Peptides against a protein of PDB entry 3NZW. Designs and how they scored, part 84

Target 1, 212 residues: chain A of PDB entry 3NZW
Amino acid sequence: TTTLAFRFQGGIIVAVDSRATAGNWVASQTVKKVIEINPFLLGTMAGGAADCQFWETWLGSQCRLHELREKERISVAAASKILSNLVYQYKGAGLSMGTMICGYTRKEGPTIYYVDSDGTRLKGDIFCVGSGQTFAYGVLDSNYKWDLSVEDALYLGKRSILAAAHRDAYSGGSVNLYHVTEDGWIYHGNHDVGELFWKVKEEEGSFNNVIG
Target 2, 222 residues: chain B of PDB entry 3NZW
Amino acid sequence: QFNPYGDNGGTILGIAGEDFAVLAGDTRNITDYSINSRYEPKVFDCGDNIVMSANGFAADGDALVKRFKNSVKWYHFDHNDKKLSINSAARNIQHLLYGKRFFPYYVHTIIAGLDEDGKGAVYSFDPVGSYEREQCRAGGAAASLIMPFLDNQVNFKNQYEPGTNGKVKKPLKYLSVEEVIKLVRDSFTSATERHIQVGDGLEILIVTKDGVRKEFYELKRD

## One batch from the design tools (peptide; made by RFdiffusion4, then SolubleMPNN)

Design b2_p16_1_s4 (from b2_p16_1, 8 letters changed)
Fold by OpenDDE base, seed 5:
Structure b2_p16_1_s4 (fold): chain B 212 residues (1-212), chain C 222 residues (1-222), chain A 16 residues (1-16)
Amino acid sequence: as target 1 above (212 residues)
Amino acid sequence: as target 2 above (222 residues)
Amino acid sequence: QNLQDQPSPSVQEWWL
């Protein structure tokens, strides 16, 4: 898996691959690694598929309960804390989760929290999470600026996942791309890695390690 | 080291059509190299137009299917005989599987039915309850032999329109029930040739708006 | 992985 999220002047970009594996077996190329908790809040998935899917779905339920009880949307801080507290209670039990909780509230603005099954909870502007995270960071860090246009930011997110999909055997399939603003998240499509790779190679003159 | 799990072999396969879905399984049950039964069905009609199979360790599979059937029963009691939708069934099965997260059911689970729009639906589960809706999925012993074939013949992977220099993919389209049955039969006959844990018989459950139909075909008995 | 080694990948948990 490779997931990433970063803040910039235009909000938050979230980009993820779609491969699941079972050992050397490619179990799926079409996994949804972003959960749409509500129109303003996203969760990303890396690690055990069931752990992430189960507990982030559970988190969605907790967020909805908060909204019903408090008559306002849950904060990104509170949502991420609920998940963090949950996984911390299971510390040592063998859960495997690397999660980013990304969203917008009027109180917080655009916000990203990293939460993992070790009990780590971090607020930050840039995270890459998964087996391909270092490959994604290589591209993302080298091109990131706060002042990126929305178009350039979307491309950078997509391009960073593509780099990871190219180098990480456990990442691939497609890129799912999101833009989060004060008006909520916007889905920017599913981009097949096979088609995207050749397109990017041609347009950039990159990936010259591959002859085709 | 103690191993609480057995492996009873077998293979299952689900394919969703436009207005139907199929879930098929061989009827061989095996332990190690010994055939326990040549006809032990592993695909079940669970009611509400949902068919289910949990392939791997048969004891775990049977337990899971029984629990799900019971869940359907209680759903009717608690919700005025409301039909359980296939997506709700999938969520329920996730909870059944994940409830044993730290001592999993040693199975690959597939369900098939129709979604609320009447479209064919196949959901597959890992042993601990991750799930995905797909057009097709093979599970069990010969899944690695069949799944690539399904990628090519159901999802038309690596197929391109002639004369386009590989730039235009073969368009996705739904297969007819007859075409799907042919693919299922070819899958299992081929798998039987290459895997010792697959054979004897093939049972196919076909789900349509009219209910569940069963078909049976002989496989090699070697 | 939490499950024991089996010849079939289908009996293994999925990883992202």
Scores: peptide ipSAE 0.432, ipTM 0.778, DockQ to the pose 0.447; fails the geometry check
Fold by OpenDDE base, seed 2:
Structure b2_p16_1_s4 (fold): chain B 212 residues (1-212), chain C 222 residues (1-222), chain A 16 residues (1-16)
Amino acid sequence: as target 1 above (212 residues)
Amino acid sequence: as target 2 above (222 residues)
Amino acid sequence: QNLQDQPSPSVQEWWL
């Protein structure tokens, strides 16, 4: 898996691959590694598929309950804390989760929290999570700046996942791309890695390790 | 060292059509190299036009299916005989599986039916309850032999229009029930040839708006 | 009941 999220002047970019594996077996190429908790809040998934899917869905329910009770959207801080508290209670039980809770509230603005099954909870501007994270960081860190245009930021997110899909055997399938703003998240499509690779290679003159 | 799990072999396969879905399984049940039964059905009509199979350790599979059937029953009791939708069934099964997260059901679960729009639906589960809706899925012993075939023949992976220099993919289209049945039969006959844990018989459950139909075909018994 | 010490099934869980 490779997931990433970063803050920039235009909000948050979230990009994820779609491969699931079971050892050397490619279990799926079409897994949805982003949960849409509400129109303003996303969760990303890395690690055990069931752990992530189950508990992030549960998180979604808790977030909805908060909204119903408090008549206000839950903060990104609070949502991430709920998840963090939960996984911490299961510490040592063998949960495997690497998640980013990304969203926008009036109070916080665009916000990203990293939460993992070790109980780590970090607020930050840039995170890559998964087996391909270092590959994604290589591209992302090299090109990131706060003042990216929305177009450039979207491309950078997509391009970083593509780099990881190229080098990480456990990442691939497609890139699912999101842009989060004060108006909520916008889905920017599913980009098949097989097609995207050749397109990017041609347009950039990149990936010269591959002769096509 | 004591192992609480067994492996009863077998293979299952689900394919969703436009207005139907198919869930098929062989009827061989094995332990190690011994055939326990040549006809032990593992694909079940669970009511509400939902068919289910949980392939792997048969004791766990049977337990899971029984629990799900019971869940359907209670759903009707609690919700004035409301039909359980396939997506709700999938969520319910996730909870059944994940409820044993730390001592999992040793099964690959597939369900098939129609979604609320009347479109064919196949959901597959890992042992601990992650699930995905897909057009097709193979599970069990010969899944590795069948799934690549389904990728090619159902989802038309790696197929391109002739004369396009590999630039135009073969367009996705729904398969007819007859075409799907052919693919299922070819999948299982091929798997039977190459995997000792697959064979004896093939039971296919076809879900349409008119209900569940069953078909049976003989497989090699060697 | 903590059953975490039970053997994992050979049917592998999906990983992301």
Scores: peptide ipSAE 0.433, ipTM 0.788, DockQ to the pose 0.290; fails the geometry check
Fold by OpenDDE base, seed 1:
Structure b2_p16_1_s4 (fold): chain B 212 residues (1-212), chain C 222 residues (1-222), chain A 16 residues (1-16)
Amino acid sequence: as target 1 above (212 residues)
Amino acid sequence: as target 2 above (222 residues)
Amino acid sequence: QNLQDQPSPSVQEWWL
């Protein structure tokens, strides 16, 4: 898996691959690694598929309950804390989760929290999470600026996942791309890595390690 | 060290069509190299136009299917005989599986049916309850032999339109029930040739708006 | 709940 999220002047970009594996077996190329918790809140998935899917779905329920009880959308801080508290209760039980809770509230603005099954909860501007994270960071860190246009930011997110999909055997399939703003998240499509790779290679003159 | 799990082999396969879905399984049940049964069905009609198979350790599979069937029954009791939707069934099965997260059911689960729009639906589950809706999925012993074939023949992976120099993919289209049945049969006959845990018989459950139909085909018995 | 540490069929679990 490779997931990433970063804050910039235009909000948040979230980009993820779609491969699931079971050892050397590619279990799926079409897994949704982003959960749409509400129109303003996203969760990303890395690690055990069941752990992430189950608990982030559960998180969605908790977030909805918060809204019903408090008559206000849950903050990104609170949502991430709920998940963090949950996984911390299971610490040592063998959960495997690397998640980013990304959202926008009027109170917080665009916000990203990293939460993992080790009990770590971090607020930050840039995270890459998964087996391909280092590959994604290589591209993302090299090109990241706060002042990126929305278009450039979307491309950078997509391009970073593509780099990871290229180098990480456990990442691939497609890139799912999101832009989170004050008005909520916007899905920017599913980009098949096979098609995207050749397009990017041609347009950028990149990936020169691949002949063709 | 005590291993609570067995492996009863077998293979299952689901394919979703436009207005139908198919879930198929061989009828071989084995332990190690010994055939326990040449006809032990592992694909079940669970009611509400949902068919289910949990392939791997048969004891776990049977337990899971039984629990799900019971869940369907209680759903009717609690919700005035409301039909359980396939997506709700999938969620329910996730909870059944994940409820044993730390002592999992040793099974690959597939369900098939129609979604609320009447479109074919196949959901697959890992042993601990991650699930995905897909157009096709193979599970069990010969899944690694069949799944790549399904990628090619159902999802048309690595197929391109002639004369496009590999630039235009073969367009996705739904397969007819007849085409799907052919693919299923070819998949299982091929798998039977290459995997000792697959064979004897093939049972196919076809889900349409009119209900569940069953078909049976002989496989090699060697 | 005493989650009995039982062997997990890890080989079949999906990873992201």
Scores: peptide ipSAE 0.419, ipTM 0.776, DockQ to the pose 0.264; fails the geometry check
Fold by OpenDDE base, seed 4:
Structure b2_p16_1_s4 (fold): chain B 212 residues (1-212), chain C 222 residues (1-222), chain A 16 residues (1-16)
Amino acid sequence: as target 1 above (212 residues)
Amino acid sequence: as target 2 above (222 residues)
Amino acid sequence: QNLQDQPSPSVQEWWL
């Protein structure tokens, strides 16, 4: 898996691959690694598929309960804390989760929290999570600027996942791309890595390690 | 060291059509290299137009299917005989599987039915309850032999329109029930030739708006 | 429910 999220002047970009594996077996190329918790809040998935899917779905329920009880949307801080508290209770039980909780509230603005099954909870501007994270960071860190246009930011997110998909055997399938703003998240499509690779190679003159 | 799990082999396959879904399984039950039964059905009608199979360790599979059937029953009691939707069934099965997260059911689970729009639906599960809706899925012993074939023949992977120099992919389309049955039969006959844990018989459950029908075909008895 | 430590099955869970 490779997931990433970063803050920039235009909000948050979230980009993820879609491959699931079972050892050397490609279990799926079409897995949804982003949960849409509400129109303003996203969760990303890396690690055990069931752990992530089960508990992030549970998180969605808790977030909805918060809205019903408090008559306002849950904060990104609170949502991430709920998940963090939960996984901490299971510490040592063998859960495997690397997640980013990304969203916008009027109180917080665009916000990203990293939460993992070790009990780590971090607020930050840039995270790459998964087996391909280092490959994604290589591209993302080299090109990241706060002042990126929305278009450039979307491309950078997509391009970083593509780099990881190219080098990490456990990442691939497609890129799912999101832009989070004050008006909520916007889905920017599913981009097949096979098609995207050749397009990017041609347009950039990149990936010269592969002969077309 | 004691292993609480067995492996009873077999293979299952689900394919969703436009207005139908198919879930098929061989009828061979095996332990190690010994055939326990040549006819032990592993695909079940669970009611509400939902068919289910949990393939791997048969004891776990049977337990899971029984629990799900019971869940359907209680759903009816609690919700005035409301039909359980396939998506709700999938969520329920996730909870059944994940409830044993630390001592999992040793099974690959597939369910098939119709979604709320009347379209064919196939859901597949890992042993601990991750699930995905797909057009097709193979599970069990010969899944690695069948799944690539389904990628090619159901999802038209690596197929291109002639004369386009590989630039235009073959368009996705739904398959007819007859085409799906052919693919299922070809899948199982070919798998039987190459895998010792697959064979004897093929049972196919077809779900339509009119209900569930069953078809049976002989497989090689080697 | 007391989580009993049992050996994991050889069937691999899906990883992301």
Scores: peptide ipSAE 0.427, ipTM 0.786, DockQ to the pose 0.271; fails the geometry check

Design b2_p16_2_s1 (from b2_p16_2, 8 letters changed)
Fold by OpenDDE base, seed 4:
Structure b2_p16_2_s1 (fold): chain B 212 residues (1-212), chain C 222 residues (1-222), chain A 16 residues (1-16)
Amino acid sequence: as target 1 above (212 residues)
Amino acid sequence: as target 2 above (222 residues)
Amino acid sequence: GPPPLPVSPSLAEWWL
């Protein structure tokens, strides 16, 4: 898996691959590694597929209960804390989760929290999470600027996942791309890595380690 | 060290059509290299136009299917005989599986039916309850032999329009029930040739708006 | 804990 999220002047970009594996077996190339918790809040998945899918879906229910009880959307801080508190209760039980909770509230603005099954909870502007994270960071960190246009930011997110898909055997399939603004998240499509690779190679003159 | 799990072999396969879905399984039950049964059905009609199979350790599979059937029963009691939708069934099965997260059911689960729009639906589950809706999925012993074939023949992977120099992908389209049944039969006959845990018989459950029908075909018995 | 190593890949839990 490779997931990433970063803040920039235009909000948040979230980009993820779609491969699931079982050892050397590619279990799926089409897994949704982003949960749409509400129109303003996303969760990303890395680690055990069932752990992430089950508990992030549960998180969605808790966020909805918050809205019903408090008559206000849950904050990104509170949503991420609910998940963090939950996984901490299971600390040592063998859960495997590396998650990012990304969203917008009027109070917080665009916000990203990293939450993992070790009990770590971090607020930040840039995270890459998964087996391909270092490959994604190599591209993302080299090109990141706060002042990126929305178009350039979307491309950078997509391109960083592509780099990870190219080098990490456990990442691939497609890139799912999101832009989060004050108006909520916008889905920017599913980009097959096979097609995307050749397009990017041609347009950039990159990936010269591959002949074609 | 004591292993609480067995492996009873076999293979299952789901394919969704436009207005139907198919879930198929061989009828061989095995332990190690010994055939326990040549006819032990592993694909079940669970009611509400939902068919289910949990392939792997048969004791766990049977337990899971029984629990799901019971869940359907209680859903009717609690909701005035409301039909359980396939997506709700999938969520329920996730909870059944994940409820044993620390001593999992040793099975690959597939369900098939129609979604709320009347479109064919196949859901696949890992042993601990992650799930995905797909157009096709193979599970069990010969899944690694069949799944790449389904990628090519159902999802048209690596197929391109003639004369486009590989620039235009073959468009996705639904397969007819006859085409799907043909693919299922070809899949299982091929798997039987290359895997000792697959054979004897093939049972196919076809779900349409009119209900569930069953077809049976002989497989190689060696 | 997780199930033992499967005979087939379909019996393994999925990882992301």
Scores: peptide ipSAE 0.447, ipTM 0.814, DockQ to the pose 0.400; fails the geometry check
Fold by OpenDDE base, seed 3:
Structure b2_p16_2_s1 (fold): chain B 212 residues (1-212), chain C 222 residues (1-222), chain A 16 residues (1-16)
Amino acid sequence: as target 1 above (212 residues)
Amino acid sequence: as target 2 above (222 residues)
Amino acid sequence: GPPPLPVSPSLAEWWL
């Protein structure tokens, strides 16, 4: 898996691959590693597929309950804390989760929290999470600027996942791309890595380690 | 150390069509290298036009299917005989599986039916309850032999339009029930030839708007 | 805890 999220002047970009594995077996190439918790809040999945899918779905229910009780959207801080508290209760039980809770509230602005099954909860501007995270960071860190245009930011997110899909055997399939603004998240499509790779190679003159 | 799990072999296969879905399984049940039964059905009609199979350790599979069938009954009791949708069934099965997250059911689960729009639906589950809706899925002993074939023949992976120099993918299209049955039969026939844990019989459950029908075919009994 | 599930690819936990 490779997931990433970063803040920039235009909000948040979230980009993820879609491969699931069972050892050396490619279990799926079409997994949705982003949960749409609400129109303003996303969760990303890395680690055990069931752990992430189950608990982030549960998180969605808790976030909805908050909205019903408080008549206000849950903050990104509170949503991430709910998940963090949960996984901390299971500490040592063998949960495997590397998640990012990404959202936009009027109070917080664009906000990203990293939450993992070790009990770590971090607020930050840039996170890459998964087996391909270092490959994604290599591209993302080299090109990141706060002042990126929305178009450039979307491309950078997509391009960073593509780099990871290229180098990480456990990442691939497609890139799912999101832009989070004050008005909520916008899905920017599913980009098959097989097609995207050749397009990017041609347009950039990159990936020169591959002849074709 | 006591191992609570066995492996009863077998293989299952789901394929979704436009207005139908199929879930097929062989009828061989084994332990190690011994055939326990040549006819032990592992694909079940669970009601509400949902068919289910949980392949792997048969005791766990049977337990899971029984629990799901009970869930269907309770759903009817609690919701005035409302039909359980396939997506809700998938969510329910996730909870059944994940409820044993720390002592999992040793099974690969597939369900098939129709979605709320009447389109064929197949859902597959890992042992701990992650799930995905797919057009096709193979599970069990010969899954590694069959799944790549399904990728090619159902999802048209690595197929291109002739004369396009590989630039135009073969367009996705739904398969007819007859085409799907042919693929299922070819899959199991081929798997039986190459895997000792697959054989004896093939049972196919076909889900349409008119209900569930069953087909049976003999496989090699070697 | 229970022993790990046998390494049948079909019966292995999915990882992301």
Scores: peptide ipSAE 0.440, ipTM 0.819, DockQ to the pose 0.403; fails the geometry check
Fold by OpenDDE base, seed 5:
Structure b2_p16_2_s1 (fold): chain B 212 residues (1-212), chain C 222 residues (1-222), chain A 16 residues (1-16)
Amino acid sequence: as target 1 above (212 residues)
Amino acid sequence: as target 2 above (222 residues)
Amino acid sequence: GPPPLPVSPSLAEWWL
C-alpha cells in the first residue's frame, strides 16, 4: 500500500493506491483504501485489510453517533482520537493499521491526523503511509509547496502514488484521488496505474528506466 | 506444535452478471492426498436470494455458513421478515469473521446475489473479514489458476480493440448467463486438470430475480 | 495472533 495526504493553500489532497496482496499473490487491484466517513471527513487504510476496513467503518459509526448526540459534526481531532484510543486498547493484540484521518471543520480548518496501531497519533501537514511511503515521499517532498495550485497539488498527489506503484511491489492498481475543502471532499477519479504511467512518462519525459 | 486448522481443498468461483449472479464450487473434499468425498456440496442457498460458500477448512466453513444462516433467521425475527440485502449480508459476514480476528475462520468466503437495484453482486472476504464487491472472484485451491483467466475473460484485462495499436481497451460489458456458465465450466475443467484438490463434480448456483437454481456437472474423478 | 500461513493464497489475510 501507498497512501498520502498533505495540506496546502487549497485544502487537503488525499491519494491512495488500490492493491491488496496476500504474500506474493495480488489479491485485488481495485481495493478502496479511502473510507468516506462523512462529506467532510476521510480515512485512509494501510496494513491489514480487515483491521483497517473494520475499525475505520466502526469509526464512521462513532462519528455519526457524535453528530446525532451533539448535533454537530465531529472534529478531526476527536475522530482521530476515538480511533487512537481504540487501537491503543488493542495494543499488543496484533492489529496492523496505518491510517490518516483527513477533514475540515469550521473550528479546525483543514486537518490531517496520522494514527497507527502502535498508538501513535500525530497532527501534521504531510504524511505518506504504507510499504511504498518512502517512494511517495521522494516525489512529494521534492515538489511540495504550500502555495501549490489545486491542479498542481492534485497532480503531485497522483504522481507521488504513481512513483510508489512503480517501485513498491505491494502497491499498484490505480490511484484514487481526493481534494478536501471547506465544502467537503471531492473525488477526482480512479486513475489506472498502467495508463497513468505511460501518460506521465510521455508528458514529463520521466521513468527513463523503462523503455517505451 | 498443534495446528488447529485443516485444509479440505476445493475451489469456488463467483461471477456477477447484469441481472444475475453465479456462485460455483467443486464437490471434492480432500485431506492431504486422500479424497474424503466426491460429492460434498460447499455452495449454499442461505435464503433471501443469497448464496454463500466458505472454502478452505471445511469445519470452519460449515460453522460460518451456519452462523450466517442463523443471522438471516434472526434478521427476519427482528425486522418483520424484511429481506436481507446483499450489502447488509456482506457487512454481517464481516462481523462474523472479524469476531474471530484472533482465532480466524480458515476460509475464503464468497457470497453472490442481487443488489437492491436488481444487479448481480459478488462479495469476497479474507479469513478475517475484509470484503469487496467485485465482478468476479475465484477462491480456494485453484484460485491462482482461475483468477487470471477471469481477469482476462470477465474483466477483459489485457485485451484491446483491434487496429487501435493498443490504445483502446476492449470495452467492459456484462456477460450472458450462458457465457458465464461456459466460463465457469471451462475454469473448473481446466483447474481439475492441473490441481489434485479440484474435481469430481461442479455445482453451480444461479441467482436471478426468480430465485436460486442449481446446475450440476461431472468433473474428472481422478 | 495473525492468521496462519496458508497452503493456498486464497486462505491468506489480505494486506494493503
Scores: peptide ipSAE 0.445, ipTM 0.810, DockQ to the pose 0.393; fails the geometry check
Fold by OpenDDE base, seed 1:
Structure b2_p16_2_s1 (fold): chain B 212 residues (1-212), chain C 222 residues (1-222), chain A 16 residues (1-16)
Amino acid sequence: as target 1 above (212 residues)
Amino acid sequence: as target 2 above (222 residues)
Amino acid sequence: GPPPLPVSPSLAEWWL
């Protein structure tokens, strides 16, 4: 898996691959690694598929309950804290989760929290999470700046996942891309890695390690 | 050291069409190298036009299917005989599986039916309850032999339009019931030839708006 | 605890 999220002047970009594996077996190429918790809040998945899917879905329910009880949307800080508290209760039980909670509230603005099954909870501007994270960071860190246009930021997110899909055997399938603003998240499509790779290679003159 | 799990072998396969879905399984039940039964069905009609199979350790599979059938019954009781949708069934099965996260059901679960729009639906589950809706999925002993074939023949992976120099992918299209049944039969006959845990018989459950029908075909018995 | 799930691709836990 490779997931990433970063803050920039235009909000948040979230990009993820879609491969699931079982050892050396490619279990799926089409897994949805982003949960749409509400129109303003996203969760990303890395680690055990069931652990992530189950608990982030549960988190969505908790966020909805908060909205019903408090008559306002949950903050990104509070949503991430709910998940963090939950996984901390299971610390040592063998859960495997590397998640990012990304969203926009009027109070917080665009916000990203990293939450993992070790109980780590971090607020930050840039995270890459998964087996391909280092490959994604290599591209992302080299090209990131706060003042990116929305178009350039979307491309950078997509391009970073593509790099990871190319180098990490456990990442691939497609890139799912999101842009989060004050008005909520916008889905920017599913981009098949097979097609995207050749397009990017041609347009950039990159990936020169591949001939053809 | 005591191992609470067995492996009863077998293989299952789900394919979704436009207005139908199929879930197929062989009828061989095996332990190690010994055939326990040549006809032990592992694909079940669970009501509400939902068919289910949980392949792997048969004791766990049977337990899971029974629990799901009971869940359907209670759903009707609690919701004035409302039909359980396939997506709700999938969520329910996730909870059944994940409820044993720390002592999992040793099974690969597939369900098939129609979604709320009347389109074919197949859902696949790992042993601990992650799930995905797909057009096709193979599970069980010969899944590794069949799944790549389904990728090619159902999802048209690695197929391109002639004369396009590999630049235009073969377009996705739904398969007819007849085409799907043919693919299922070819998959199982091929798997039977190469895997000792697959054989004897093939039972196919076909889900349409008119209900569930069953087809049976002989497989190699050696 | 229960034994680890066997390394059969169809019976293995999915990882992301």
Scores: peptide ipSAE 0.437, ipTM 0.808, DockQ to the pose 0.401; fails the geometry check

